# Peptides against a protein of PDB entry 5VZU: the designs that were tried, part 231

Target 1, 271 residues: chain A of PDB entry 5VZU
Amino acid sequence: GRTLEDIFHEHMQELILMKFIYTSQYDNCLTYRRIYLPPSRPDDLIKPGLFKGTYGSHGLEIVMLSFHGRRARGTKITGDPNIPAGQQTVEIDLRHRIQLPDLENQRNFNELSRIVLEVRERVRQEQQEGGHEAGEGRGRQGPRESQPSPAQPRAEAPSKGPDGTPGEDGGEPGDAVAAAEQPAQCGQGQPFVLPVGVSSRNEDYPRTCRMCFYGTGLIAGHGFTSPERTPGVFILFDEDRFGFVWLELKSFSLYSRVQATFRNADAPSPQ

## One batch from the design tools (peptide; made by RFdiffusion4, then SolubleMPNN)

Design b2_p30_5_s2 (from b2_p30_5, 14 letters changed)
Fold by OpenDDE base, seed 1:
Parts: sequence; C-alpha cells; structure tokens
Structure b2_p30_5_s2 (fold): chain B 271 residues (1-271), chain A 30 residues (1-30)
Amino acid sequence: as target 1 above (271 residues)
Amino acid sequence: VHAKPPTEESRKRFEEEMKKLLEELKKKLE
C-alpha cells in the first residue's frame, strides 16, 4: 500500500517537476513588476507590508498584507504551482472576531471547527440579507413620473380648540438592561496552541495570540485548477507575525514581516 | 502550497499536462 511517505515523495517530485517546467518555460524572460507597499492607516490592525510565509520544503512565499476598512487581505507576491502571484491567498473579515477557547479546548480541532463554522454561517446570513436589501432597493426605482404638482396656495384658517386636562400617568422607567458589550480585552495575549491534527511544519510558532478573526483562504489544484475559498482563522500574534489556520486542510501557515526597508516602494498618492 | 487535495481526475489532467510540457521541453533541448 502507498505509505504516507510515498505520497509525500510523489507530491514533492510533482512540485519539483512543476517548478522546473515553469522555470524552464520562462527562458531568459524575467518579467519584473513593481510592487507598491500599501499606505499605513491609523485604524490598521498592524502595519501593512510584506510577510514571509514559513512553509518548510515549499520554498519562499511572500504575501502582501493590506487593510481595506473592516477587511484584511493577503495577496501573493510569489506564485506557487497551485496559486499564481497576484491572487488573494487570504481574506480576513475584521468584523468577525473569533474567540478561542481555553488552552485545553484549543487542542480540540472539532471545537475550533464548530466556532469557525458558526461564524461562517453568520457571514453567509449577513450576505443574504444584504443581497435582498440590494435587490428590493432596485425594484422600487420605478420611473417616478415627475407629475408637475401644481402650486395651489391654500392659506386656510386658524381654529382655536380648547383646554384638555393634565393626566398624571407616572409610567415606571423600565430598566433597559443594556447588554454590556464586554469591552474587547485589548491587553494581555491569550495562550495559543494549535489543535491536534493541524499540521505545523514548524513547531516554532508563537504560544500567545492577541486577536483572532474569521477568514477565508484560497486553495487550488496544480495549475490553479478548481480554485475555491475555504474557511479559516487569522491569528494575530504581534506587530510582525500572523498565522492562518486552514480548517479544511488541517494546516497552519506562519507569516513573519519582511524587515527589509524598501526605498521608493510607497504607493503613488492617488492623483 | 495551499493545494486542494487532488481529485483522481485532477491528477490525471495534471499528469497529462506535465507529460505534454515535458515533451515540449525535450523538443526545445533537441
């Protein structure tokens, strides 16, 4: 029977062959694209920029992290045999924070899966409701025939009517129990561990996280075949490190900031 | 890296494409 090692060896051979074929097809034609760093905004969760994915044997993955209001985006700077450069490898919904359980329950993959799938269903419902409002709003723009409403000036009169009495009714102030939105405890990093059965190629990941968010990751077959978005968790560790848990793939990706300063890499000001 | 687990059909298509590309590369090296 094929061992797990045989499957890994075959997959590695395919990846090496693909890399060789793609590199050989480019001849001496290196296409250079200028990459601009996104401008930093005060409301950005962390400074936007280039991050290096640590994927062991798969080589160097560079991703640009950028913020777009309540969404964050990881854009591939380096392509791979599955997903070409310029694709959005991760899309993060900053509206949907994921609360990780305690450290013991974080080891349970099914618990993380439950939490993520519940958030996924909420996101789906919000998209359906927003789609219905956008649909109904288009239907009511029937052509308002601008019938010229005639200017009739009717001035009529001043009638006086009288006295009515001051009823005292002292309605009790119903205690509106304001559901105290528990202030997002901004301060202390939560202990973090990967669930059992999530593949980390490197056990050297941060053991504390600041915040977690719902997101989707792009997966594809070789040659960008059958691309799809899979649910996952964006893990913010610190200013320079984030992770992504690929729920369906049972894998974890660690990204670390590229500390290189690039001169003249700022996006041109929108004219 | 984020490979969808290849379906058997996607594997066959990939093997055929790789075979074609290898044949094209051989012709460029001759």
Scores: peptide ipSAE 0.122, ipTM 0.641, DockQ to the pose 0.585
Fold by OpenDDE base, seed 2:
Structure b2_p30_5_s2 (fold): chain B 271 residues (1-271), chain A 30 residues (1-30)
Amino acid sequence: as target 1 above (271 residues)
Amino acid sequence: VHAKPPTEESRKRFEEEMKKLLEELKKKLE
């Protein structure tokens, strides 16, 4: 029977061959587009910029990380046989932090899957509710013809007096054990390990992460066929490294900052 | 990298594109 390894090898050969096909087709038409670095904002989770994917057989994969309020976006700078350049390879919801369990439970793929799917369902519910509020808000602007009903002078009923007997009801303040919101220790990284059965091409990934967020990744067949978004986890390791766990694909992608200094790479000021 | 598992339809399209490329490469080598 075909092993998972055989299927992976066949798929990898197809991807390499398709990359060769696409690369060979470009011999006749080289289109160059200037890429600008996103402006950094104080509220950005890390400095936006170019990141190199250290995953896969595709060779050099470059992604632009940018921040858009409570969302982050990875945009493909390099296309591949499945997903062309300019597509959003990852979309991160910075509203939905994922808390990883302890290191022992992080090895359990089903636990990570449960956590991610629960967050996915919350995101779906919030989108449905926000869609209903936008729909209902349009219906009620029927023109209420404000017929000016004449202001009948309602009589001043007299202010009865102030007798202030202080009932000493000594209700014991029930100790609301304020569930100590563990201060979001923005500073201390937690131990990180990939779940069993999540493929990493390189086991040389950071073993400590700062925080995780819910996100979606773009997957497609060859030639960008049947594109869809799959659930995943954005892992922030440090200022220069992040990962993405593709839940359905059981794969991990590591991205490292391109340390090259680009002259004149800033976006032109909007005129 | 983030490919869907190849469908039989995607494989056929790939085989057709490969065949076309091989024919074009053959013509460039002639």
Scores: peptide ipSAE 0.102, ipTM 0.627, DockQ to the pose 0.572
Fold by OpenDDE base, seed 4:
Structure b2_p30_5_s2 (fold): chain B 271 residues (1-271), chain A 30 residues (1-30)
Amino acid sequence: as target 1 above (271 residues)
Amino acid sequence: VHAKPPTEESRKRFEEEMKKLLEELKKKLE
C-alpha cells in the first residue's frame, strides 16, 4: 500500500512541480503589486500586520492580519497551489470566544470538536435569523400610491385649556449603574496544548494562550478547486503570535509577526 | 495545510491540467 510518506512525497513533488510551472510559465513576468499595511485601530485585538505562517507541506507563508469590527481576517500574501494570493485564508469571529478546558481535556480532540461545532451552529443560526429580518423588511414596501389627499383647510379652534398643577413627583433617578464592562482583565494566559492527533510541524508553539475565538479557514484542491470554509480555532498567544487549529484537517498553523520595518508601507490616508 | 483532501474528480482535473502545463513547458524547452 502507499505509505503516508509516499503520499507526502508525491504531494511535495506536485507542489514543487506546480511552483516550478508557475514561476517558469510566466517567463518571470511578475506583476508586482504594492501591499499596504492595514491602519491600526485602538480596538484591534493586536496590532494588524504581516505574519509568517508555518504549517504542513506548504512551508513558509505570509499572511496579512487585519481587523474589521467584530471580525479578524488573515489574507494570503503568498499563494500556494491550493489557495492563491489575496484569498482570505482565515476569518475569525471575535463575537464567538472559545473557552478552552483544562490541559487534560484540551488533549481530547473530540472535546475541542464539540465546543467548535456548538459555536458553528450558533453562528449558523445567527446568520439565518439576520437573513430573515433582511427578507421581511423588503416585502412590505408595496408602492403606497400616495394619493394626493386634498389640502382641506381646517380652521381655528383656539381653546386655552388650563393651568394643570406641577405634580412634584420626585421619581428618584434610578441609577442605571451602567455595569462598566470591567475591561476584560488581560487574564493571565491559560495553559495551552494541542489535542492528540492534531499535527504540528514541531512542538515549538507557545504553551500558554490569552484567548481563543471561533473561525473558519479556506481549503481547496490544487488550482483552487472546490474552495470551502472549514471550522477552526483562532488562538491568540501574544501580540506577535497566533495559531489556527484546522479542525477537519486535524492540523495546526503557527503564525509569527514579521518584525521587519517597512518604509512607506502605511496605507495612503484617504484624501 | 490548506489542501482539501483531493476528491477523485479534483485529482483527475489537477492531473489533466498538470499534464497540459508539462506539455506546454516541454514545447518551450524545444
Scores: peptide ipSAE 0.098, ipTM 0.626, DockQ to the pose 0.707
Fold by OpenDDE base, seed 5:
Order: C-alpha cells, then structure tokens, then sequence
Structure b2_p30_5_s2 (fold): chain B 271 residues (1-271), chain A 30 residues (1-30)
C-alpha cells in the first residue's frame, strides 16, 4: 500500500511543480506591494516582524508575526500553490497555553493530541457561549415605547452641615512588602522534543522551549481549494524562533527571525 | 507547504496547467 511517506513525496513533487508553473507564468506581471512591519507593543509576547520558515524543498517561506491583544497571527508574505500570500497561515490563541508533559511523555503523539483536542473543545465552547450572548442581546431591543412618565419634581434634600472633626489617627504605614515579582527569570526553557511520527524537515530544532499555546493552521488544496483550519501548537523557543506543530499533518514548522534591519519599514503613524 | 492531500480535481487542474506550460515552451522553441 502507499505509505504516508509516499503520499508526502508525491505531494511535495506536485508542490514544486506548481511553484515552478506559477513562477514561470507570472514573469510578465509582477505586482510589488510594500509591506510594513507592525509596531511593537510592550505587551507583545516577542517583537513582531518577519520570520523565515525552514521548509527545505518548499523554498523560502516568509511569515509576518503580529500580535492582536490575546491573539497572535502568522501572515504569509510568500504564497505557495496551496495558500496565497496575505493569508493567515497560523492563528494563535494566547489565552490557551499548552502545558507540555515531561520529556518522556512529549514523545507520545497521542498525549500531545489529547492535550490539544481538550483545548480545542474549550475554545469551541467559549465561541458558542459568546455567540449566544451576542444573539440574545440583539433580540431584546424591541422598541419599548417608554411612555414619558412625567418628571415628578424631586424634592430638595436638605444640605446637612459641615462638621469637620479632623480625627488624627496615625495608622502606622504597614510595610506592604510588595513581593517583588521576581523578574520572570529568562528561565531555562523546559526540555522540548517532537513526538514520534512528527516529521521535521530540519532535525536541528531547539531542544528547549519557553512556552506553548493553542493555535490553528490553515491548510488547502492546490489553488486554495477547500481551505480549513487544523489544530496545532505554537511553540515559543526564544525571541527569534518559534515553531508550529500541525497535529493532523503530523508535521513541524520552524520559523527564525529575519535579522535584516529595514529602514522605513515601520507602518506610517495613523493620521 | 501546509496542504491537504491533492484531490483528483486538483490533480486535473495541475495536469492542465502543466499541459499549457508545455505548449508555451514548445512555441518558444519553434
């Protein structure tokens, strides 16, 4: 029977050929669009910016990482035959942290799958509840013709007087030792390993991670056919590296910051 | 990169685009 590896190899060949077709057909009409870097905010998990995907045979993949309150987004700067440029390749829910098990249990794909699917069900429940509150709030604004009940004159409540006794009580300033939140140690990241059967195109991935979050990745057929979001794990390694585990695809994507300083790449100030 | 397995319809479209590319390449060689 065809192995999963055979199917992936055939699909990679089709993808390379599709990339070649698109690059060869568009030689006559390249539209260049200026891309601005998102402004950095103090509450951003890491500095937003351009990241390069290390996808081997898929060529150069550039993603813009940006932060939007409790969500992060990876936007494709480079398109591919499945997902065009400008699409959100990953959406990260910063409300839903993934706790990785110990290193031994991290090798178990079924354990990671269980953890991710439990978070996925919580996210679905929160979306259903929020959808009901938004639905019920619109239904009850029937126009209640509030008949203008006549303004009965509220009687002047009497101005009680000024008695200003300055009680001196010198309560000692209890030294609220503000427990100095220990500066979040640049904590040695927890040990990290990919589950058995998760394909990495680069075995040279960071073996420690700072934190993980629930996310969804966009997948599609050639020509952006039947696009859907699949569950995954965003893995923050450091300030310049993150990964995404595609749970259904059993694949891992490593992204590294593009270290190039672009002059005048900042978004124009909103006028 | 993050693609669904190709559908039969996606394969047919790919084959059509490949055929078109081959016809364009032939015209450049004539």
Amino acid sequence: as target 1 above (271 residues)
Amino acid sequence: VHAKPPTEESRKRFEEEMKKLLEELKKKLE
Scores: peptide ipSAE 0.091, ipTM 0.607, DockQ to the pose 0.528

Design b2_p30_5_s3 (from b2_p30_5, 15 letters changed)
Fold by OpenDDE base, seed 3:
Structure b2_p30_5_s3 (fold): chain B 271 residues (1-271), chain A 30 residues (1-30)
Amino acid sequence: as target 1 above (271 residues)
Amino acid sequence: IHAKPLTEEELKRLREEMEELLKKLKEKLE
């Protein structure tokens, strides 16, 4: 049977071959496109911009993080042998927060998998229900035949009747104990560790996170064959760092903000 | 990088393409 080591060596050989072919094919056909930074909004989870992705042995990539209401997107700035530049490598649903367990249970991949798949199922249900509401809403635009409603008459005005009395009943205001929304403690990140069996480049990732969200990552064969979205977890560490756990791939990608300032990189204001 | 596993036929094609590129490179250096 193939050992885990055999599978790893085969995958590394595949990756080297793919990188070699990809690099050799581009020698004479470089297309340059200007990229604009997305505008920052006050309600953005963090400042949008360029992030450097680290994928272990897979190398270095650049993604643009942008916010679109209740969704965030990581768009590839650099292409690779599987996924070309301009593709949305990650899509984050900011409506679906992932609550990580305690630090001990975070080491359990099956627990993380359960939590993510439960959220995936909720997202699927909401999409089905929203699809039904959109379907029913289209059915009611039957042609309003403007049948001329006939002019039926002005029935009259009748009168003033009187004064009835002031019944007292003093129903006690039940103390709705407002469940004190524990003030979102603005400062203390939750302890964070990768599950056992999730591959990272190294142990050099933040050991605390601010919040997590459900997301999907794009995977494909060589040459962008059979692209599909797989479930994952977006991990916000801080203003300059986020991660993505690729659940099915059992891999972790760390993204760090590109600190370089670019002149004239702001998106032109929509005129 | 977020790859699906390659098939054995895809790996074979990639190796053949690499060997052809290496051959063409060698012929340019001679």
Scores: peptide ipSAE 0.165, ipTM 0.631, DockQ to the pose 0.436
Fold by OpenDDE base, seed 5:
Structure b2_p30_5_s3 (fold): chain B 271 residues (1-271), chain A 30 residues (1-30)
Amino acid sequence: as target 1 above (271 residues)
Amino acid sequence: IHAKPLTEEELKRLREEMEELLKKLKEKLE
């Protein structure tokens, strides 16, 4: 079995290589690309923008959080030796909320794993069913030879129907008390703790969360070899903080909003 | 950061790259 020393050695080698790639890039011609902030929409779960990943010894990772209807995406602004810049590090399915158990059961990694894997199977089933509907819809457009159905004559339907009087029945406007959807109380977030055996590089994570969603994270070997999506949990803590639990990696990533105001960072209006 | 576990072959290549780097760094310090 892999020892803790083997895992530590692999991790240190990756860190050294990351630091080297970053430092050696300064000896090369740096291409600067302008990044635009996504436009904010009223239905966005939180304001889109730049978030800093706190990965401890791995240094500074920056991701752009953006919303795309029922999906959120974390796009890497900073690359690493495994996953280059511009890749979607996380994809969040906002249709598939994860309900965390109580604090006692949140400490059980197997319980969290069960909950997430059940949602993963539902997402796979929905994708298979949607793929079948898209497949069957294309197959049935065989060329129906439009036999020219003969022009049956326009029967002159007669005009005259008479002057029925407007009865004034003053039906009282029943006050449909629109149940004001109580503005989703900024209620005390659900108590949150990481499962036993999930590594946080920083124990200083929020101990309450607003909501969680199913998501997938991108993992790869060195040089972006064999990239794959792994199941995880997106955790919204507040307007400025979210996390991602990587189930297969047994790791937690905390992301905090970059509070810098950028002039002219808005995307140009589509002309 | 979000790496797959390195294979022994990937670890070997990474060590060789690190050794070559250490050599280039030494040659710049001499």
Scores: peptide ipSAE 0.149, ipTM 0.628, DockQ to the pose 0.449
Fold by OpenDDE base, seed 1:
Structure b2_p30_5_s3 (fold): chain B 271 residues (1-271), chain A 30 residues (1-30)
Amino acid sequence: as target 1 above (271 residues)
Amino acid sequence: IHAKPLTEEELKRLREEMEELLKKLKEKLE
């Protein structure tokens, strides 16, 4: 019978071979595209830039992290057999923070899955509500035919006077106890561990994280077949490291900042 | 890297496509 090791070796050979075939096909059609570093903004969660994904035997992936208001994006700089360069490998919703449980409960994949799927459902509901408001707003701009309403004369309605009494009704202001959303403690990093059954190719991931956000990752078959967004967790470790947990794939990706300084890589100022 | 889990049929099709591409590559090297 095939061992798990045999299946793994066959799959590794197929991946290497696919990578070789794709790399060899590019030799005749090398298009060079200049990549600009996104400008840094004061409100950016971390400095935008190039990050290196470490996937062991799958090689080097380079991703550009950029911030777009309440969204962050990871753009593939390197393509792979599944997802070409220029695709948004991860999209992070900075509106939807994921609160990780304690370290013991972080080992439970089902608990993490529950938390993320609850946030996914909220995001879906917000999109439906926003879609309905956008739909209803378009329906009311029927062309108001400007029928020229004739200038009916200003009848001077008369000045009737007097006295009506001041009713005192002192309605007590009901204390709407605004549930003070506890300010997201700009807290000391919390202990971090991957759930049981989440594959990390490298056990050398940070064991403390600053904050987590809901996100979606792009997955596809070979040749970018049937691309879809899968739910996941963006994990900010520090200024130079972030991770992404792919729930459906039960995998973790670690990204580390490329420390190389690029001269003249800044985006041209929007004129 | 972020591949969908391939079905056995998709794996088979991929293998056939790879074998055809390898054949075409070999024919270009000869």
Scores: peptide ipSAE 0.159, ipTM 0.646, DockQ to the pose 0.570
Fold by OpenDDE base, seed 2:
Structure b2_p30_5_s3 (fold): chain B 271 residues (1-271), chain A 30 residues (1-30)
Amino acid sequence: as target 1 above (271 residues)
Amino acid sequence: IHAKPLTEEELKRLREEMEELLKKLKEKLE
């Protein structure tokens, strides 16, 4: 029977080979591209920039986090055997906040899965409705027959009619039901734990999170075969750390800000 | 890193590519 050691050795051999294939493919065509840091905007959830994922034996993954209105994006700076550099590893919908349950219910993977799939369905519905409105609006530009509007004459400017009285109608102040702006509880992080059965390669993840959002992650086979988007949860821990829970993969990725100061790394001003 | 679970066919292809690369490496060392 295969021992656990045999399985581990095979997996390590496969990983070494994948790295070797990947590096050997680059030996024939090294293209250097300058990377620019995204400009920071006041409305950005956190400062955009480079983040490091640590995946143990899989090595170093660098992603660029950027903000695009109500969307955030993680772009791969380092490629891997599955997903090349420049691909959007994560896409985050900042419109769809996920509320994590209490710490006890956070251990239930099925509860997290339910919450995320409900949000996924809402996002799908909103995309379908917005697609229909954009489709119907284009159809009604029938050819404007340029009928020559005849120059009808300027009829005159009649007069100053008088001083109508100040009717006191005491319109009752309709109770503006103040839609309770749920106070943006921006301040206090909530206790955070991974669901049972979600693998973290690093058990040293933050045990408190600020907020969570719906997102999708890119997964693929080797050589970027059959790429697809899988549902997940973006977890903001702090200004320098975020995570992504990959629901279908039952995995967690932790990303930490690269604290290196880059000189002249600012994006060129859009001309 | 965010691989789909490798299918048995993908694992087989990867092993075949490994054996071919190991063969080519051996032939270069001889």
Scores: peptide ipSAE 0.164, ipTM 0.634, DockQ to the pose 0.492

Design b2_p30_5_s4 (from b2_p30_5, 15 letters changed)
Fold by OpenDDE base, seed 1:
Structure b2_p30_5_s4 (fold): chain B 271 residues (1-271), chain A 30 residues (1-30)
Amino acid sequence: as target 1 above (271 residues)
Amino acid sequence: IHAKPPTPESLERFRKEMQELLEKLQKKLE
């Protein structure tokens, strides 16, 4: 029977052949597009820029990380046989923080899956509610023919009325202790481990993380067939490293900042 | 890299596209 190894070798041969054929097709028609680095903003979670994916045998993946208010985006700079360059490999919702359990419970894939799917359902509900408000708001702009009701100047009258008395009632101020949501202390990194059964091609990932967020990753068949977004976890390790856990794929991707300084790579100021 | 697990149908489509691409490359080398 075909072993898992035989299937893997056949699939790897197909991937190598694809990569070769695509590369050979482009050799005579290389279109160079200038890529601009996104401007840094004070509210950016980390400095935006180029990050290198560590995928072992799959080669070099370069992703541009950018911030868009409460969303972060990873855009593919390098294409692969599944997902072309310019596609959003990851979309991160910075409104939806993922709280990782204790280190022992982080080994449980089902616990991480539960947490992520609960957040996914909240995001879906918020999108449905926001869709209803946008729908109802369009219906009520019936053309109110604002007939110009003439501004009649009614000036009247001065009436006097009198005395009423000073009743003292000393109602005690009920101290509504507003539970100050303690600002989530961004300070101490928490211990981090991948769940059992999540494939990390490299075991050399950071064992502490600063924070995690809900996100979605783009997956596709060869030739960008049947593209879809899958739920996942964005993991911020430090200023120069982040990860993404692909929940459905049971895989982890580590991204490290490209430390190269690019001259004249800044986006032109919008004139 | 972030591939869906290939379906039999996706593999057949892929093999067909690859064959068509190989034939186009061969015709450019002749």
Scores: peptide ipSAE 0.162, ipTM 0.683, DockQ to the pose 0.564
Fold by OpenDDE base, seed 3:
Structure b2_p30_5_s4 (fold): chain B 271 residues (1-271), chain A 30 residues (1-30)
Amino acid sequence: as target 1 above (271 residues)
Amino acid sequence: IHAKPPTPESLERFRKEMQELLEKLQKKLE
């Protein structure tokens, strides 16, 4: 029978050779499309822009990170044999923060899996409930025929009545114990380690993270066959680095900001 | 790189595309 190792070697051979085919099929006609950087907003989790994916032997991948209200998106700028350029490689739900356990428990893949799957179930429930509200809301906009309501008459003015006295009811100021919003300790990242059995192609990842969020990653066969979204964790390390844990693939991708300054790369103002 | 495992069908398509590419390259060298 084919071993898991045989399947992995066949997969790697197919991937390398598919990459060679795609690069060799570009006869002398490359079509270039201008890419614009997304506009930055004050409420963006980090500055949007280009990030380099660290995928080891798969080569250089560039992803555009952008923010869309309570959602973040990683869009492929470079295609690969599985997923073409322009696809959303990651979609992040900024409403669903992942709380990582203590460093010892972070090594347990089953615990991370449990946490992520619980959040996935909440997201699924919210989508079902929001689907019902959107269904009921469409039923009530029957066309209100604007029947011209007739001009009802001008009834009159009457009078001035008097002075009623100010009752002094001295209600004691209930001590609203202002629950001291513990100042969001915006500076203290938590210790971070990958779970045992998560493949990191590079052990050089940040060992401290700021925040984690639920997200989904796009996976496909070669030639973009049978594309699907799988659950994962977006990990914000700092202003210039984020990661994604692909839960079902048991893999980690590190993304680092492209520090190059681009002239005339800003999105044209919407006219 | 976020790949599903290869299928027998993907491997066969790939072998065919490689053969066609090799024939095209050989014909450019003659």
Scores: peptide ipSAE 0.162, ipTM 0.660, DockQ to the pose 0.484
Fold by OpenDDE base, seed 4:
Formats: sequence, C-alpha cells, structure tokens
Structure b2_p30_5_s4 (fold): chain B 271 residues (1-271), chain A 30 residues (1-30)
Amino acid sequence: as target 1 above (271 residues)
Amino acid sequence: IHAKPPTPESLERFRKEMQELLEKLQKKLE
C-alpha cells in the first residue's frame, strides 16, 4: 500500500515537475521586475514589508504586506502551482476587528466560524448598500435640455432698509465633546490558541495576539483554476509576525518579517 | 499552497494543461 512517505514523495515530485515545466516554458527568457517596498505611513498598523510564510513542506513563500487606508493586503512575491506571483493572497478589512473569546472558547472551531461568518455578512451588506448609493446617483442625470429661458428683465425691487436690532441671544456653544478617539490602546495582548481541527504545520506560533481582523484569502486549483476568496482571520501577533486562519481550509499560516535590509528597495518618490 | 480542494474537473483540466506543456517542451528538445 502507499505509505504517507510515498504519497509525499509523489506529491513533491509533481510539484518539482510543475515548477520545472513553468520555468522551462519561458525558453530561458525571464523578465526580471524590480520589487519596491511600500512606503511606511504613520497610520500603518505595522511597518509594511516582506514576510516569509511558514507553510512547512511547500517551500519558501514570500508575501509583501501593504496598507491601503482601512485595508491591508498580502501580495505574493513568490508564486506557487495554485497561485501565481503578484496575486493578493490575503485581503484584510481593518474596519472589521474580530474579538477572540477566552482560550476555552477559542478551541471551539464552530465559535470562531460563527464570529467570522457574522462579520462576512456585515461586510456583504455594507458592499450592497454602497453599491446602491453609487447606482442611484448616476440615474438622475437625464439630459437637462437647457431650454433657453428668455431673459425677462426682472424689475428693480426697492431698497427697504430698516434697522432690525440684532438680538444678542447668546446661545452657549454646546461643547461638542470631540469624542477623543482614545488612542487605540495597544491593548495587552490576549492569550491565543488555534481552534481544534485547524492544522498548523508547526506548533511554534505565538500564544498571545494583539488584535484580529476579518479577512479573505485567495484559494485556487493548480494552474490558478477557479480562484475564489474564502473567509478568514488575520491575527496580528507583533510588529514582525502575523497569522491567517483559513476558515474553510481549516488551516493556519504564520508569516514572519524578513529582517534583511535591502539597499535601494524604497519606492521612487512620486515626482 | 492555498489549494482549493481539487474537483475531478479541475484535476482533468490540470492534467490536460500539464500534458500540453510537456508536449511543447518535448518539441523544443527535438
């Protein structure tokens, strides 16, 4: 019978063959594109940059993390047989924070699933409402036929001047208590554990997280067939580590910052 | 690595694509 080792070897041989085929089809005509690091912004959740995905046996995966207002994006720098380089492997909605329960309830996959799916439905509703507002605004520009209404000379209505005394009604300026956006307290990290049945390829993930957000992950068949976005959880551990829980795949990916400094990797200043 | 669970149809399409690529590579080696 096939051993797990035989199946693994066959799968690795297939992946190597696929990589060979995909590389060789270009007749050694490789186009090299320079990658620039995203500029850091003061409002970025963490410093943008290159992160290494910890996917166990599937090799080295590099993702660029970047921030785009209330969204974050993980862009594949390395391609794989399912998802080519340049694709957005993860999209994070920074508007939709996920509050994890206590450690006992964090072990419950169905509880995490419930929380994520409730956020997914809110995101869908917001997208539908925003789509309707954009649709209705375009419909009312019917062609205003500018009928040239004739210039009737409207008469000189007279100068009545009377000196109405301004009543000093000193309406106290209601102190609009500017709700001081409480500086997002870098809340004490909460204890973190993966749900039962979520596969981590390594148990060496941080056991404390700072915050979590709703996100979507890109999944595809081999050759980027039938690509789709699946719901998940972005987990910020620290300045240099984040995770993604792929809810439908029941898998966890850990990403660690590439600490290498690159000379001249900064985006050219917009001229 | 984030593979969609393969469907029979996706596997067939993939096998066909790989076969077509292998045939193209073979023709370049001849």
Scores: peptide ipSAE 0.167, ipTM 0.721, DockQ to the pose 0.515
Fold by OpenDDE base, seed 5:
Structure b2_p30_5_s4 (fold): chain B 271 residues (1-271), chain A 30 residues (1-30)
Amino acid sequence: as target 1 above (271 residues)
Amino acid sequence: IHAKPPTPESLERFRKEMQELLEKLQKKLE
């Protein structure tokens, strides 16, 4: 019978060979596309930009992290044999925060799986409800036959005189209790550990995280065949590091900010 | 990197693409 090692070895050979095919095909047509850094917004969870994936034997992966309201996106800058450049490798739902359990229960993969799948089900329900509201709103434009209601002559209501003395209602300025924006506690990061059975290609990952969010990761066969979104966890460690737990793949990806300052890499302001 | 496990069908397609590439390389060496 094929061992797990045999399957892994075949898959790695295919991956190396696909990389070789793609690199050898570039000799025929090199298309250069300028990449612009997304503008930073005050409401961005962290500064957007380029991040390097730590993927061991899979080589250098660069992703662009960008923010789009309540969503964040990791866009592949470097392609691989499964997922080409320009694809959204991760989509993060910033509305659906994941609370990690204590450090002991974080080692339990089934507990993390339960938490993520419960959030996934809520996201599906919200999408179904929002789809129904959009569907019902289109159905009620039945052609209202504009029966021409005969223009009954509006009787000239008499001009009531101007004597509205402005009452100086000195409305006390109701103390808008400025809901003290609890200073976004640069909260003592929560202790973080990967579940048992989640493959980290490097054991050197941050052992403390700021916050986690529900997300989906893109997976595909070789040549971008049968692409699917799988559930996962986006983990913000700090301003320069984030991770993604691929739940179904039982894998962890660490991303670190590329500290290079690019001159003229900002998107042109929309004129 | 984020690969689905290879299917027999994906393996067969990959082998075919490899064979076509090898044939193209061979024609450049001739």
Scores: peptide ipSAE 0.153, ipTM 0.658, DockQ to the pose 0.533

